# Peptides against a protein of PDB entry 4BOS: the designs that were tried, part 21

Target 1, 163 residues: chain A of PDB entry 4BOS
Amino acid sequence: PVLTRTVVPADNSCLFTSVYYVVEGGVLNPACAPEMRRLIAQIVASDPDFYSEAILGKTNQEYCDWIKRDDTWGGAIEISILSKFYQCEICVVDTQTVRIDRFGEDAGYTKRVLLIYDGIHYDPLQRNFPDPDTPPLTIFSSNDDIVLVQALELADEARRRRQ
Target 2, 163 residues: chain A of PDB entry 4BOS as posed
Amino acid sequence: PVLTRTVVPADNSALFTSVYYVVEGGVLNPACAPEMRRLIAQIVASDPDFYSEAILGKTNQEYCDWIKRDDTWGGAIEISILSKFYQCEICVVDTQTVRIDRFGEDAGYTKRVLLIYDGIHYDPLQRNFPDPDTPPLTIFSSNDDIVLVQALELADEARRRRQ

## One batch from the design tools (peptide; made by RFdiffusion4, then SolubleMPNN)

Design b1_p11_6_s2 (from b1_p11_6, 4 letters changed)
Fold by OpenDDE base, seed 1:
Structure b1_p11_6_s2 (fold): chain B 163 residues (1-163), chain A 11 residues (1-11)
Amino acid sequence: as target 1 above (163 residues)
Amino acid sequence: APPLPPRADIP
């Protein structure tokens, strides 16, 4: 089995599309972003004490309005929220640094999903199996550290191609 | 703790 990348559209919503892909077991739905943005805004609005200006860089309400725009890009805040919502660890491998940032690693989740990030774009990762009739896997055990090694290998190869 | 990924649209 090998870890591979599914390229999703670079349409300002690649983070949302990528997260949706992996948490739904490999479903590519570029139209999922509006609802996911609304979900983020709802969760942010529900806890103004935590999601303060110090965290958001703007008022709670301003952030909610901002993230619901169709052209704004998500980041660590969104990943953290989505990790909690989907009750899984979200691991982001960065092709520029060849490191993995693990969101939700201290929450005790039994599942993890993986994204690959290059600084301006997110894509989902999946495990392909030698049996062509076995669909790719996007949800892994949080104990599966082999998939993290494979993600680092994938990121390193991506970095080498850009050098 | 490792630094978190920035927003994709912020250099």
Scores: peptide ipSAE 0.068, ipTM 0.761, DockQ to the pose 0.056; fails the geometry check
Fold by OpenDDE base, seed 3:
Structure b1_p11_6_s2 (fold): chain B 163 residues (1-163), chain A 11 residues (1-11)
Amino acid sequence: as target 1 above (163 residues)
Amino acid sequence: APPLPPRADIP
């Protein structure tokens, strides 16, 4: 089994496309972003006490309007929200630092998904199997630390390519 | 815990 990267469009919505890809079992749908943005805005609007200005960096209403724009980029806040919504750990491996940030790691989720991030773009990761008839896996056990090692290897390789 | 990754367009 090999962990591989699926390149999604760099259209300002790569995070949403990437998350959708992994949580839906490998479905590439760049058109998913508008609805995912609305979903996030809905969640944020539903709990202004938790999603405060301290968290959002702007008022709750301002954030909701902002995230629904087609040219705004998602990040840690959106990943955290999506982790909670999909009830899975979202692990982001950074090719610049060769480290993994785990979102939802303390929530007790049994599943994890993986993204790769280079500072300006997110892509989804998947496990390919030797049997070509076995579809790639995007949803892993939260106890599968091997996939994290493989993600770090991918990140390190990517970093070397930029040197 | 390490810092969270930023938004892709925020350095």
Scores: peptide ipSAE 0.066, ipTM 0.756, DockQ to the pose 0.068
Fold by OpenDDE base, seed 5:
Structure b1_p11_6_s2 (fold): chain B 163 residues (1-163), chain A 11 residues (1-11)
Amino acid sequence: as target 1 above (163 residues)
Amino acid sequence: APPLPPRADIP
């Protein structure tokens, strides 16, 4: 089994496309972003006390309008929200630093998904199996630390290619 | 806690 990267379009919505890919078991749908943006806006709007200006960096309403634009980029806030919504740990491996940031790690989720981030783009990761009849896996056990090691190896290799 | 990943377009 090998952890591999699926390159999604760099269309300002790569985070949403990548998350959708992994949580849906490997479905590439670049058109998923508008609904995901609306979902996030809905969640944020529903709890202005938690999603305060201090958290968002802008007013709740301003954030909701902003995130629903088709050209705004998601990041940690959106990943945190999506982790909670999908009830899974979202692990982001950074190719620039070769580190993994784990979102939802303290929530007790049984599942984890993995993204790879290079500072300007998010892509999803999946495990490919030697048996061609076994489909790639995108949803892992939150206890599967081997996949995290593999992700770090993948990121390290990517970093070396750029240096 | 380590710094969270920034938005893809923000270094």
Scores: peptide ipSAE 0.067, ipTM 0.756, DockQ to the pose 0.071
Fold by OpenDDE base, seed 2:
Structure b1_p11_6_s2 (fold): chain B 163 residues (1-163), chain A 11 residues (1-11)
Amino acid sequence: as target 1 above (163 residues)
Amino acid sequence: APPLPPRADIP
């Protein structure tokens, strides 16, 4: 089994496309972003006490309007929200630092998904199997540390390619 | 702990 990267469009919505891909079992849908943005805005709007200006960097309403724009990029806040919504760890391996940031790691989720991040772009990761009849896996056990090692190796190779 | 990934459009 090998961990591979699926390149999604760099259209300002790569984070949402990537998350959708992995949580839906490998469905590439670049048109999913508007609904993903609305989902996040809905969640944020539903809890203005938690999603305060201190967390959002802007008022709750301003954030909701902002994140629904088609040209705004997601980050840690959106990943955290999506982790909670999909009830899974979202592990982001950074090719610049060769580190993995785990979102939702303290929530007790049994599943994890993986993204690869280079500082300006997100892509989803998947495990491919030798058996061609076995579809790629995008949802892993939260106890699967091997996939994290593989992600680090993939990120390290990507980093070396840029240097 | 390492810092959380920033927004893609934030360095």
Scores: peptide ipSAE 0.068, ipTM 0.753, DockQ to the pose 0.057

Design b1_p11_6_s3 (from b1_p11_6, 4 letters changed)
Fold by OpenDDE base, seed 2:
Structure b1_p11_6_s3 (fold): chain B 163 residues (1-163), chain A 11 residues (1-11)
Amino acid sequence: as target 1 above (163 residues)
Amino acid sequence: GPPLPPRADIP
């Protein structure tokens, strides 16, 4: 088994496209972004006490309007929200630092998904199998530490390519 | 731990 990267469009919505890809089992649909943005806005709007201005950097309403724009980029806040919504760890391997940030790691989720991040772009990761009849895997056990090692290796190789 | 990933539009 090998961990591979699926390149998604750099269209300001790469985070949402990437998350959708992995949580839906490998479905590439760049058109999912508007709905993903609305989902996040709905969740944020539903709990203004938790999603405070201190967390959002703007008022709850302003954030909701902002995140629904087609040209705003997601980050840690959106990943955290999506992790909670999909009830899985979202592990982001950073090619700049060659480290993994785990979102939802303290929630006791049994599943994890993986993204690769280079500072300006997110892509999804998947495990390919030798058997061509076995489809790629995007949802892993939260106990699968091998996939994290493979993600780090992939990130390290990507880093070397840039240097 | 490492800092959380920033928004993609933030270096």
Scores: peptide ipSAE 0.067, ipTM 0.757, DockQ to the pose 0.059
Fold by OpenDDE base, seed 5:
Structure b1_p11_6_s3 (fold): chain B 163 residues (1-163), chain A 11 residues (1-11)
Amino acid sequence: as target 1 above (163 residues)
Amino acid sequence: GPPLPPRADIP
């Protein structure tokens, strides 16, 4: 089995498309972003004490209006929210640093999904199997450290191609 | 630890 990258459109919503892809088992739907933005805004609005100005960088209401725009890009805050919503670890491998940041690692989730990030764009990762009739896997055990090693290998190869 | 990934459109 080999870990591979699925390139999603660079349309300002790559993070949302990538998360949707991995948590839904490999479904590519670039049209999922508007509803995911609304979902995040709803969660943030429901808990203004936790999602404070210190976390959001703006007022709760300003953030909700901002994230629902179709031209704003998600990052760590949105990943953290989506990790809690989908009840899984979201592991992001960074091609610039060749490191993995784990979101939800202290929540006790039994499953993890993986994204690859280059500082500008997010893409989903999947495990392909030798048997062509076996569909790719996007949801892994939180104890599967082999997939993290494979993700680091992908990031290192991507970094070397740019230098 | 290392800094968290920023928003894609923010350096």
Scores: peptide ipSAE 0.067, ipTM 0.755, DockQ to the pose 0.058
Fold by OpenDDE base, seed 4:
Structure b1_p11_6_s3 (fold): chain B 163 residues (1-163), chain A 11 residues (1-11)
Amino acid sequence: as target 1 above (163 residues)
Amino acid sequence: GPPLPPRADIP
């Protein structure tokens, strides 16, 4: 079993495409972004007390309008929201720092998904199996720490290739 | 805590 990276388009919506890929079990759909952006805006708008200007860096309404643009990039806020929405940990391995940030780790979710981030792009990660009849796995047990080790190895290799 | 992943367009 090997953890591999699936390169998604660099179209400003790579985060959304990557999240959709892993939570849907390996479905690549670059057209998913508009609806996911609307989902984010809906959730943000639903709780202006929590999603305050202090958190968002702009008014709640301004943020909702901003994130719905097709050229704005999602980040930690979106990952946090999507983790809660899909009821899973979202683990992001950073190739620049070779570190994993876990979103939703304190929520008690039983499942985790993994993304790889290089500072300008997000891609999804999947586990490939030697058995050709076994499809790649994108949803892991939150107790599967081996996949995190594999993600770090993958990120470290990516970092070495750039240096 | 540790810094969260930034937006892809933010360092």
Scores: peptide ipSAE 0.064, ipTM 0.760, DockQ to the pose 0.058
Fold by OpenDDE base, seed 3:
Structure b1_p11_6_s3 (fold): chain B 163 residues (1-163), chain A 11 residues (1-11)
Amino acid sequence: as target 1 above (163 residues)
Amino acid sequence: GPPLPPRADIP
């Protein structure tokens, strides 16, 4: 089994497309972004005490309007929200630093998904199996640390290619 | 912990 990257469009919504891909078991749907943006805005609007200006960097209302734009980019805040919504750990491996940031790691989720990030783009990761009839896996056990090692290796290779 | 990944368009 090998961990591979699925390149999604660089259309300002790569984070949402990538998250949707992994949490839905490998469904590539670039058109999912508008609804996911609305979902995030709905969650944020529902809890203004938690999603305060301190965490959002802007007022709750301003953030909701902002994130629903088709040209705004998601990041750590959105990943955190989506981790909670989908009840899974979201692990992001950074090709610039070759490190993994784990979102939701303290929530007790039994599942984890993986993204790869290069500073300006997010892509989903999947495990491919030797049997071509076995579909790729995008949802892993939160105890599967081997996949994290493989993600680091993948990121390191990506970094070397840019050097 | 480690710093969180920024928004893709934020340095």
Scores: peptide ipSAE 0.067, ipTM 0.757, DockQ to the pose 0.058

Design b1_p11_6_s4 (from b1_p11_6, 5 letters changed)
Fold by OpenDDE base, seed 3:
Structure b1_p11_6_s4 (fold): chain B 163 residues (1-163), chain A 11 residues (1-11)
Amino acid sequence: as target 1 above (163 residues)
Amino acid sequence: SPPLPAPADIP
């Protein structure tokens, strides 16, 4: 099996498109972003004590208005929220540093999904199988550390291509 | 540019 990258549109919502892709088993829907932004805003608004200004860098209300804009970029906060919502570990491999950040790793989730990040864009990762009748896998066991090694290999190759 | 996916951003 080979871990591969699916390039999603380089719009301001690539994070949301990428997360939606992997958690839904490989469904590419660039139009999913507005609803996902509102979902995040709803979750944040529901718990102002946890999602404080110290975490958000702005007031709870200001963040909710900000994240619902179609031109604002998601990051670690949004990934953490989506990890909790979808009840899975979200692993992000960075092609610039060749490291993986695991979100939700301490929550005890049995499943993990993977994204690849280059500093300005997010893409989803999937495992392809030799049998063409076996569809690509986007949801992995949280115990599958081989997929993390493969993700690092992809990131390292991407980094070498830029040098 | 998008925020970096840093785990330390949220408890």
Scores: peptide ipSAE 0.053, ipTM 0.770, DockQ to the pose 0.085
Fold by OpenDDE base, seed 5:
Structure b1_p11_6_s4 (fold): chain B 163 residues (1-163), chain A 11 residues (1-11)
Amino acid sequence: as target 1 above (163 residues)
Amino acid sequence: SPPLPAPADIP
C-alpha cells in the first residue's frame, strides 16, 4: 500500500474540493465549493459568541459574506469547522516545513483524513492498494500512525523537488 | 490577490 496525492484544480476552492474528496471516500467534485461555503457560513452565523471577531478577523456577518464569495480561500478556521462537522481528524501535511498539523486531535474522533499543503494550495491524499480492484482509501483510523509517516515522506519528497 | 490559506488550530 502506498499513499498518493490527487491534484485538484487551483481555482481558489482547493481546500473545499480536497476535504470533500477525502470525507466522501474519494469523490472528486470541483463544483462542491459553493455549498461547502454556505455550510461554513451557516455554522459560523449560528454561534457568534464562539466565532467572534477576534477569531474571524472581521465581524461574524462580514465573514459569512466573505467566505461565500467564489474567490476567497479557506484555511485553518474552515478546516476546524469541517473537522467538527464531519466528526473526524483532518491532518494537514505541509511540504514547506515537513510537519503535520492535526485538527480535531483532542476531540476523540476515531477517524482521520489527510491533506497536503504547499503554502498556496491543498490536495487530498489517498492510500492505493496493490490489487487494482480494491478502491483507494481516504478515511483512516486515528490509530494509524503509518499513514502519518507516509505523509511526511511525501512532503519531504515534494520539498526536495523544489530545491 | 486572494488571501493565502493557512493551517492552524482554533484556540
Scores: peptide ipSAE 0.052, ipTM 0.756, DockQ to the pose 0.098
Fold by OpenDDE base, seed 4:
Structure b1_p11_6_s4 (fold): chain B 163 residues (1-163), chain A 11 residues (1-11)
Amino acid sequence: as target 1 above (163 residues)
Amino acid sequence: SPPLPAPADIP
């Protein structure tokens, strides 16, 4: 089995598209962003004590309006929220630093999904199998350490190729 | 310009 990258559009919503892809088992839907943005805004608005101005960098209401724009980029806050919403670890391998940032690692989730990040763009990762009739896997066991090793290898290769 | 996404963990 080989871990591979699926390139999604660089349309300011790559994070949402990538998360949707992996949590839905490999469904590419670039049109998923608007609803995911609204979902995040709803969750943020529901807990103003936790999602405070100190965390958001702006008022709760301002952040909700901001994230719902079609040209704003999601980040750590969105990943954390989506991890909690989908009840899975979201592991982001960074090609610039060749390290993995785990979101939801302390929540006790049994499943994990993987994204690759280059500093300005997110893409989803999937495991391809030798049998072409076996569909790629995007949801892994949280005990699968091999996939993390493969993700680091993939990131290192990307870094070396400057891509 | 749009802000860069950040994959840093949140405490």
Scores: peptide ipSAE 0.053, ipTM 0.758, DockQ to the pose 0.100
Fold by OpenDDE base, seed 2:
Structure b1_p11_6_s4 (fold): chain B 163 residues (1-163), chain A 11 residues (1-11)
Amino acid sequence: as target 1 above (163 residues)
Amino acid sequence: SPPLPAPADIP
């Protein structure tokens, strides 16, 4: 089994597309972004005490309006929210640093999904199997540390290709 | 394109 990258469009919504891809079992749908943005805004709006200006960098309302724009980029806050919503650990391997940032790692989730990030773009990762009748896997056990090693290898290779 | 925030854990 090998871990591979599916390149999604660089349309400012790559994070949302990538998350949707992995949590839905490998469904590529760039049109999912508006609904994903609204989902995040809804969650943020529902808890202004937790999602404070200190966390958001702007007022709760301003953030909600901002994230729903089609040209704003998601990051750590959005990943954290999506991790909680989908009840899974979201692991982001960074090709610039060859490090994995784990979101939701302390929540006790049994599942993890993986994204690859190069500083300006997110893509989803999936495991391909030698049996062509076995579909790619995007949702892994949170105990599967092998997939993290594979992600690091993939990121390291990507980094070397850019340098 | 607008800047992409780097992934990091939130408090």
Scores: peptide ipSAE 0.054, ipTM 0.761, DockQ to the pose 0.132

Design b1_p11_7_s1 (from b1_p11_7 with H1G)
Fold by OpenDDE base, seed 5:
Parts: structure tokens; sequence; C-alpha cells
Structure b1_p11_7_s1 (fold): chain B 163 residues (1-163), chain A 11 residues (1-11)
């Protein structure tokens, strides 16, 4: 088996498209972004004590209006929220640093999904199997450290291509 | 211009 990258559109909503892809088992739907933005805004609005100005960098209401725009980029805050919503670890491998940041690692989730990030764009990762009749896997065991090694290898190769 | 996504994670 080999870990591969699926390139999604660079339309300012690549994070949402990538997360949707991996948590839904490999479904590519670029049109999912508006509803995912609304979902995040709803969650943030429901808990203004936790999602404070210190966390958001703006007022709770200002953030909700901002994230629902179709041209704003999601990042760590949105990944953390989506990790909690989907009840899984979201592991992001960074091609600039060749490191993996784990979101939801202390929540005790049994499943993890993987994204690859280059500083301006997110893509989903999947495991392909030798048997062409076996569909790619996007949801892994939180104990599967082999997939993390494979993700680091992909990131290192991507970094070398830019050097 | 569009601001870059907020990364790395926050505490």
Amino acid sequence: as target 1 above (163 residues)
Amino acid sequence: GVPAPAYPPFP
C-alpha cells in the first residue's frame, strides 16, 4: 500500500474540501464549503466563552461573518473545530517544515485522517492498495504510526522538489 | 488580498 495526495481546487476553500474528502471516505465535493463554513460559524456562535476574542483574533460575531465569506481561508481554528465535530484526529503534514501537527490528539479518538499543507494550500491524503478493486482508505487507526511515516516521506519529497 | 490560513495550532 502507498499513501498518495489528491489535489483539490485552489478556490480559497481547499481546507473544507480536503476535510470533507477524508472524513467521508474519499468523496470529492468542492461545493461542500458553504455549508461547512456555516457549520463552523454555528459552533463558534454557540460557545462565546470558549471561542473568545483571544482565540479568534476578532469578536465572536465578526468571526462568524468572516468565516462565512466564500473568499476567506480556514486554518488551525477551523481544523480544531472540525476535529471535535467529526470526533477524529486531524493530522496535518507541513511540506515547509516536514513536521506533523496533530489536532485532537488528547481527546482519545480512535480514528485519524491526514492532510498535507504547503503554507497556502491543503490537500487530502489517502492510502491506495495493490488490489484495484479495493477502494482507497482515508480513515486510519489512531495507533497507525506507519501512515505518519509515509506522510513525512511525501512532505520531504515535495519539499525537495521546491529546493 | 486574502489572508493566509492560521497555522500552526493554538493551545
Scores: peptide ipSAE 0.052, ipTM 0.739, DockQ to the pose 0.041
Fold by OpenDDE base, seed 4:
Order: structure tokens, then C-alpha cells, then sequence
Structure b1_p11_7_s1 (fold): chain B 163 residues (1-163), chain A 11 residues (1-11)
């Protein structure tokens, strides 16, 4: 079993595409972004006390309009929201720092998914199996720390390739 | 221009 990266389009919506890929079990659908952006806006709008200007960097309404644009990038706010929405940890391995940031780690979720981030692009990660009849796995146990080690190995290799 | 995603994570 090997952890591998699936390259998704760099179309400003790579985060949404990547999250959708892993939470849906390996379904690549770049057209998912508009609806996911609307979902983010809906959730942000639903709790203006929590999603304040201090957190958003702009008014709640302005952020909702901003994130629904097709050319704006999702980030930590979106990952946090999507973690809660899909009820899973979202683990992001950063190739620049070779560090894993875990979103939703304190929520008690039993499942985790993994993304790889290089500072300008998100891609999903999946575990491939030697048995061709066994499909790749994108949803892991939150107790599976081996997958985190494998993610760090991937990130380290990616970092070395860029140096 | 397109702003970079807000990464690092927040509490």
C-alpha cells in the first residue's frame, strides 16, 4: 500500500476539488466548486457572531460574496468549515514545511482525509493497494497514524524535488 | 490578482 497524489486542476478551486475528491472516496469532479463555495457562504452567513470580521478579514456579507467568486482561493476557513460539515479530520501536509496541519482533530471524528499543499495548490491524497480489485482509499481511520507518516514522506520527497 | 489562500490554520 502506497500513498499517492492525484493532481487536480489549478483553476483557483483546487481546494474544493481536492476535498470533494477525498470525502467522496476518490471522485474527481472539478465542477463541484460552485456548489461548495455556496455551501461555505451559507454556513458563514448562518453564524455572523462566530464568523466575524475579525476572523474573516472582511464583513460577513462581503466574505460570502467573495468566496462565491470563481477565482478566489479557499483556505483554512474553508477547510475548517468543510471538516465540520463532512464530520471528518482534514489533514493538510505542507510540502514547504513538511508539516501536517490537522483540522477537526479535537472534534472526535473517527475518519480523516488528507490533502497535500505546496503554498499555491492543493491536491488530494489516496492510498493505493497492490490488489487491482481493491480501489484506492481516501477516507482513513483517525487512528491511522501510518498514513500521516506516509504523507510526510511524500511531502519531503516533493520538497527535495523542488530544491 | 488572486489572493493566496489563508493558510496557516486557526484555532
Amino acid sequence: as target 1 above (163 residues)
Amino acid sequence: GVPAPAYPPFP
Scores: peptide ipSAE 0.050, ipTM 0.739, DockQ to the pose 0.042; fails the geometry check
Fold by OpenDDE base, seed 2:
Structure b1_p11_7_s1 (fold): chain B 163 residues (1-163), chain A 11 residues (1-11)
Amino acid sequence: as target 1 above (163 residues)
Amino acid sequence: GVPAPAYPPFP
């Protein structure tokens, strides 16, 4: 088994496309972004006490309008929200630092998905199997530490290619 | 240009 990267479009919505890809078992659909943005806005709007201006950096309403734009980037806030929504850890391996940030790690989720991030772009990760009849895996056990090691290896290689 | 996303989360 080998962990591989699927390159998604760099269209300002790569985070949403990448998350959708991994949580849906490997479905590449860049057209999912508008609905994904609306989902996040809906969740944020539903709990203005939790999603305060202190967290959002802007008013709840302003954030909702902002995140629904097709040219705004998602980040830690959006990943955290999506982790909670999909009830899985979202592990982001950073090619700049060669480290993994785990979102939802304290929630007790049994599943994890992986993204690779280079500072300006997100891509999804998947495990490919030697058996061609076995489809790639995008949803892993939260106890699968091997996949995290493999993700770090991918990140390290990516970092070397840039240097 | 588009502003960079807030990643990783703030301390």
Scores: peptide ipSAE 0.051, ipTM 0.732, DockQ to the pose 0.039
Fold by OpenDDE base, seed 1:
Structure b1_p11_7_s1 (fold): chain B 163 residues (1-163), chain A 11 residues (1-11)
Amino acid sequence: as target 1 above (163 residues)
Amino acid sequence: GVPAPAYPPFP
């Protein structure tokens, strides 16, 4: 089995599309972003004490309005929220640094999903199997560190192609 | 597009 990348559209909502892809078992749905943006806004609005201006860089209300726009990019805040919402560790491998940031690693989740990030775009990762009749896997055990090694290999190769 | 919040996570 090999870890592979599925390129999703670069339409400002690639983070949401990528997260949706992996948590839903490999479903590509670029139309998922509006609802996911609303979900983020709902969660942010629900806890103004935590999601303060210090965290958001703007008022809670302003952030909620901002993230619901179709042309704004999600980042660490969204990944953290989605990790908690879907009750899984979200591992993001960065092709610029060849490092993995693990969101939700201290929450005790039994599952992890993986994204690849290049600084401006997110894509989902999945494990392909030799048997063509076996569908790709997007949800891994949080104990599966082999998949993290494979993600680093993908990121390193991606970085080399840009050099 | 409008830039995302900082990545990696805020310290």
Scores: peptide ipSAE 0.049, ipTM 0.743, DockQ to the pose 0.066

Design b1_p11_7_s2 (from b1_p11_7 with H1G Y7L)
Fold by OpenDDE base, seed 5:
Structure b1_p11_7_s2 (fold): chain B 163 residues (1-163), chain A 11 residues (1-11)
Amino acid sequence: as target 1 above (163 residues)
Amino acid sequence: GVPAPALPPFP
């Protein structure tokens, strides 16, 4: 078994496309972003005390209008929200630093998904199996530390290619 | 062309 990267379009919505891919078991749908953006806006609007201006960098209403635009980028705030919504850890391996940041790690989730990030783009990760008839896996056990090692290997290789 | 927006911060 090998961990591989699926390149999604760089259309300002790569985070949403990548998350959708992994949580839906490997479904590539670049058209999923508008609904994902509305979902996040709805969650943020529902709890203005938690999602305060201090966290959002703008008023709750301004953030909701902003994130629903088709050209705004998602990041740590959106990943945290999606982790809670889908009830899974979202592990992001950074090719610039060769480290993994785990979102939702303290929530007690039994499942994790993985993304790879290079500073300006997100892609989803999947495990391919030797048997071509066995579909790739995108949802892992939160106890699967081997997949984290494999993700770091991918990040290190990506960093080497840029040197 | 339009300038691309900045990606929100990552922890």
Scores: peptide ipSAE 0.043, ipTM 0.708, DockQ to the pose 0.050
Fold by OpenDDE base, seed 3:
Structure b1_p11_7_s2 (fold): chain B 163 residues (1-163), chain A 11 residues (1-11)
Amino acid sequence: as target 1 above (163 residues)
Amino acid sequence: GVPAPALPPFP
C-alpha cells in the first residue's frame, strides 16, 4: 500500500476541506467549509475561559467573527479544535521542512488522520491498496507510525521537486 | 491578500 495525496481546491478553505475529507473517510466536499467554520466558532464561543485572547490572539468574539469569514485561513488553532471535535490525532506533514506536527497526540485518541502542508496549502492524505476493490484508507491507528514515515517520504519528494 | 495557513513553530 502507498500513501497518496488528493489535491483539493486551492481556496482559502483548503484546511477545512482536507480535514473533512480524511475524517469522513474520503469524501471530497469543498462546500463543507461554511459549516466547518461555524462549528469552530460555536466551540470557541462555548468556552471563553479556555479559548482566551492568549490562545486566539484576539478576543473570543472577534475570533468567532473572523473565522466565519469566507476569506480567512485556518491553521493550528482550528486543527486543534477539530482534533478534539472528531476525537482523533491530526498529523500535518510540512513539505518545506519535512517535519510532522501532531495535534492531539497527548489526548489518547486511537485514530489519526494526515494532512500535507506546503506553507500556503493543505491537502489530505490517504492510503491506497493494490486491490482496486479495497477503498482508500484515511483513518489510521494512532499506533501506525509507518504512515508517518510514508508521509515524510512524500514531503521529502515534494521538497526535492521544488529544488 | 489572503493570509497563508499557519502551523505552530516546530519544537
Scores: peptide ipSAE 0.044, ipTM 0.727, DockQ to the pose 0.037
Fold by OpenDDE base, seed 2:
Structure b1_p11_7_s2 (fold): chain B 163 residues (1-163), chain A 11 residues (1-11)
Amino acid sequence: as target 1 above (163 residues)
Amino acid sequence: GVPAPALPPFP
């Protein structure tokens, strides 16, 4: 089995598309972005005490309006929120630094999903199996450290290609 | 230009 990358559109919503892809078991749907943005805004709006201006960098309301725009990019805050919503660890392997940032790692989730990030774009990762009748896997055990090694290898290869 | 996605700072 090999870990591979599915390139999603660079349409400012790549994070949301990528997360949707992995948490839904490999469904590529760029049209999911507006709903994903609204989901995040709804969660943020529901807890203004936790999602404070200190965390958001802007008022709760301003953030909600901002994230619902079709041209704003998601990042660590959005990943953290989505990790909690989907109750899974979201692991982001960075091709620039060849490191993995783990979101939700202390929450005790049993599942993890993986994204690859190059500094300006997110893509989802999936495991392909030699048996063509076995569909690709996007949701892994949080104990599966092999997939993290594979992700690092993939990121390192990507980094070398870019340099 | 659109602001780039932000990851947490390097630990």
Scores: peptide ipSAE 0.046, ipTM 0.733, DockQ to the pose 0.035
Fold by OpenDDE base, seed 4:
Structure b1_p11_7_s2 (fold): chain B 163 residues (1-163), chain A 11 residues (1-11)
Amino acid sequence: as target 1 above (163 residues)
Amino acid sequence: GVPAPALPPFP
């Protein structure tokens, strides 16, 4: 089996599209972003003590309005929220540094999904099997260390090719 | 401009 990258549109909503892809088992739906943005805003609004101005960089209400725009980019805050919402680790491999950032690693989740990040764009990762009739896997065991090694290899190759 | 995605520092 080989870990591969599925390129999603660079339409400012790549993070949401990528997360949706992996948590839904490999469903590419670029139209998922508006509803996911609303989900983020709802969760942020529900806990103004935790999602404070210090964390958000703006007032809670301003952040909610901001993230619901179709041209704003999600980041660590969104990944953290989505990890908690979907009850899985979200592992992001960075092609610039060839390192993996784990979100939700302390929550005791049994499942993990993987994204690849190049500094300005997110894409989902999937495991392809030799049998073409076996669908790709996007949800892995949190004990699967091989997939993390493969993600690092993929990121290193991307870095070398400046992609 | 539109800010780029941000991740926390690597531990």
Scores: peptide ipSAE 0.047, ipTM 0.737, DockQ to the pose 0.035

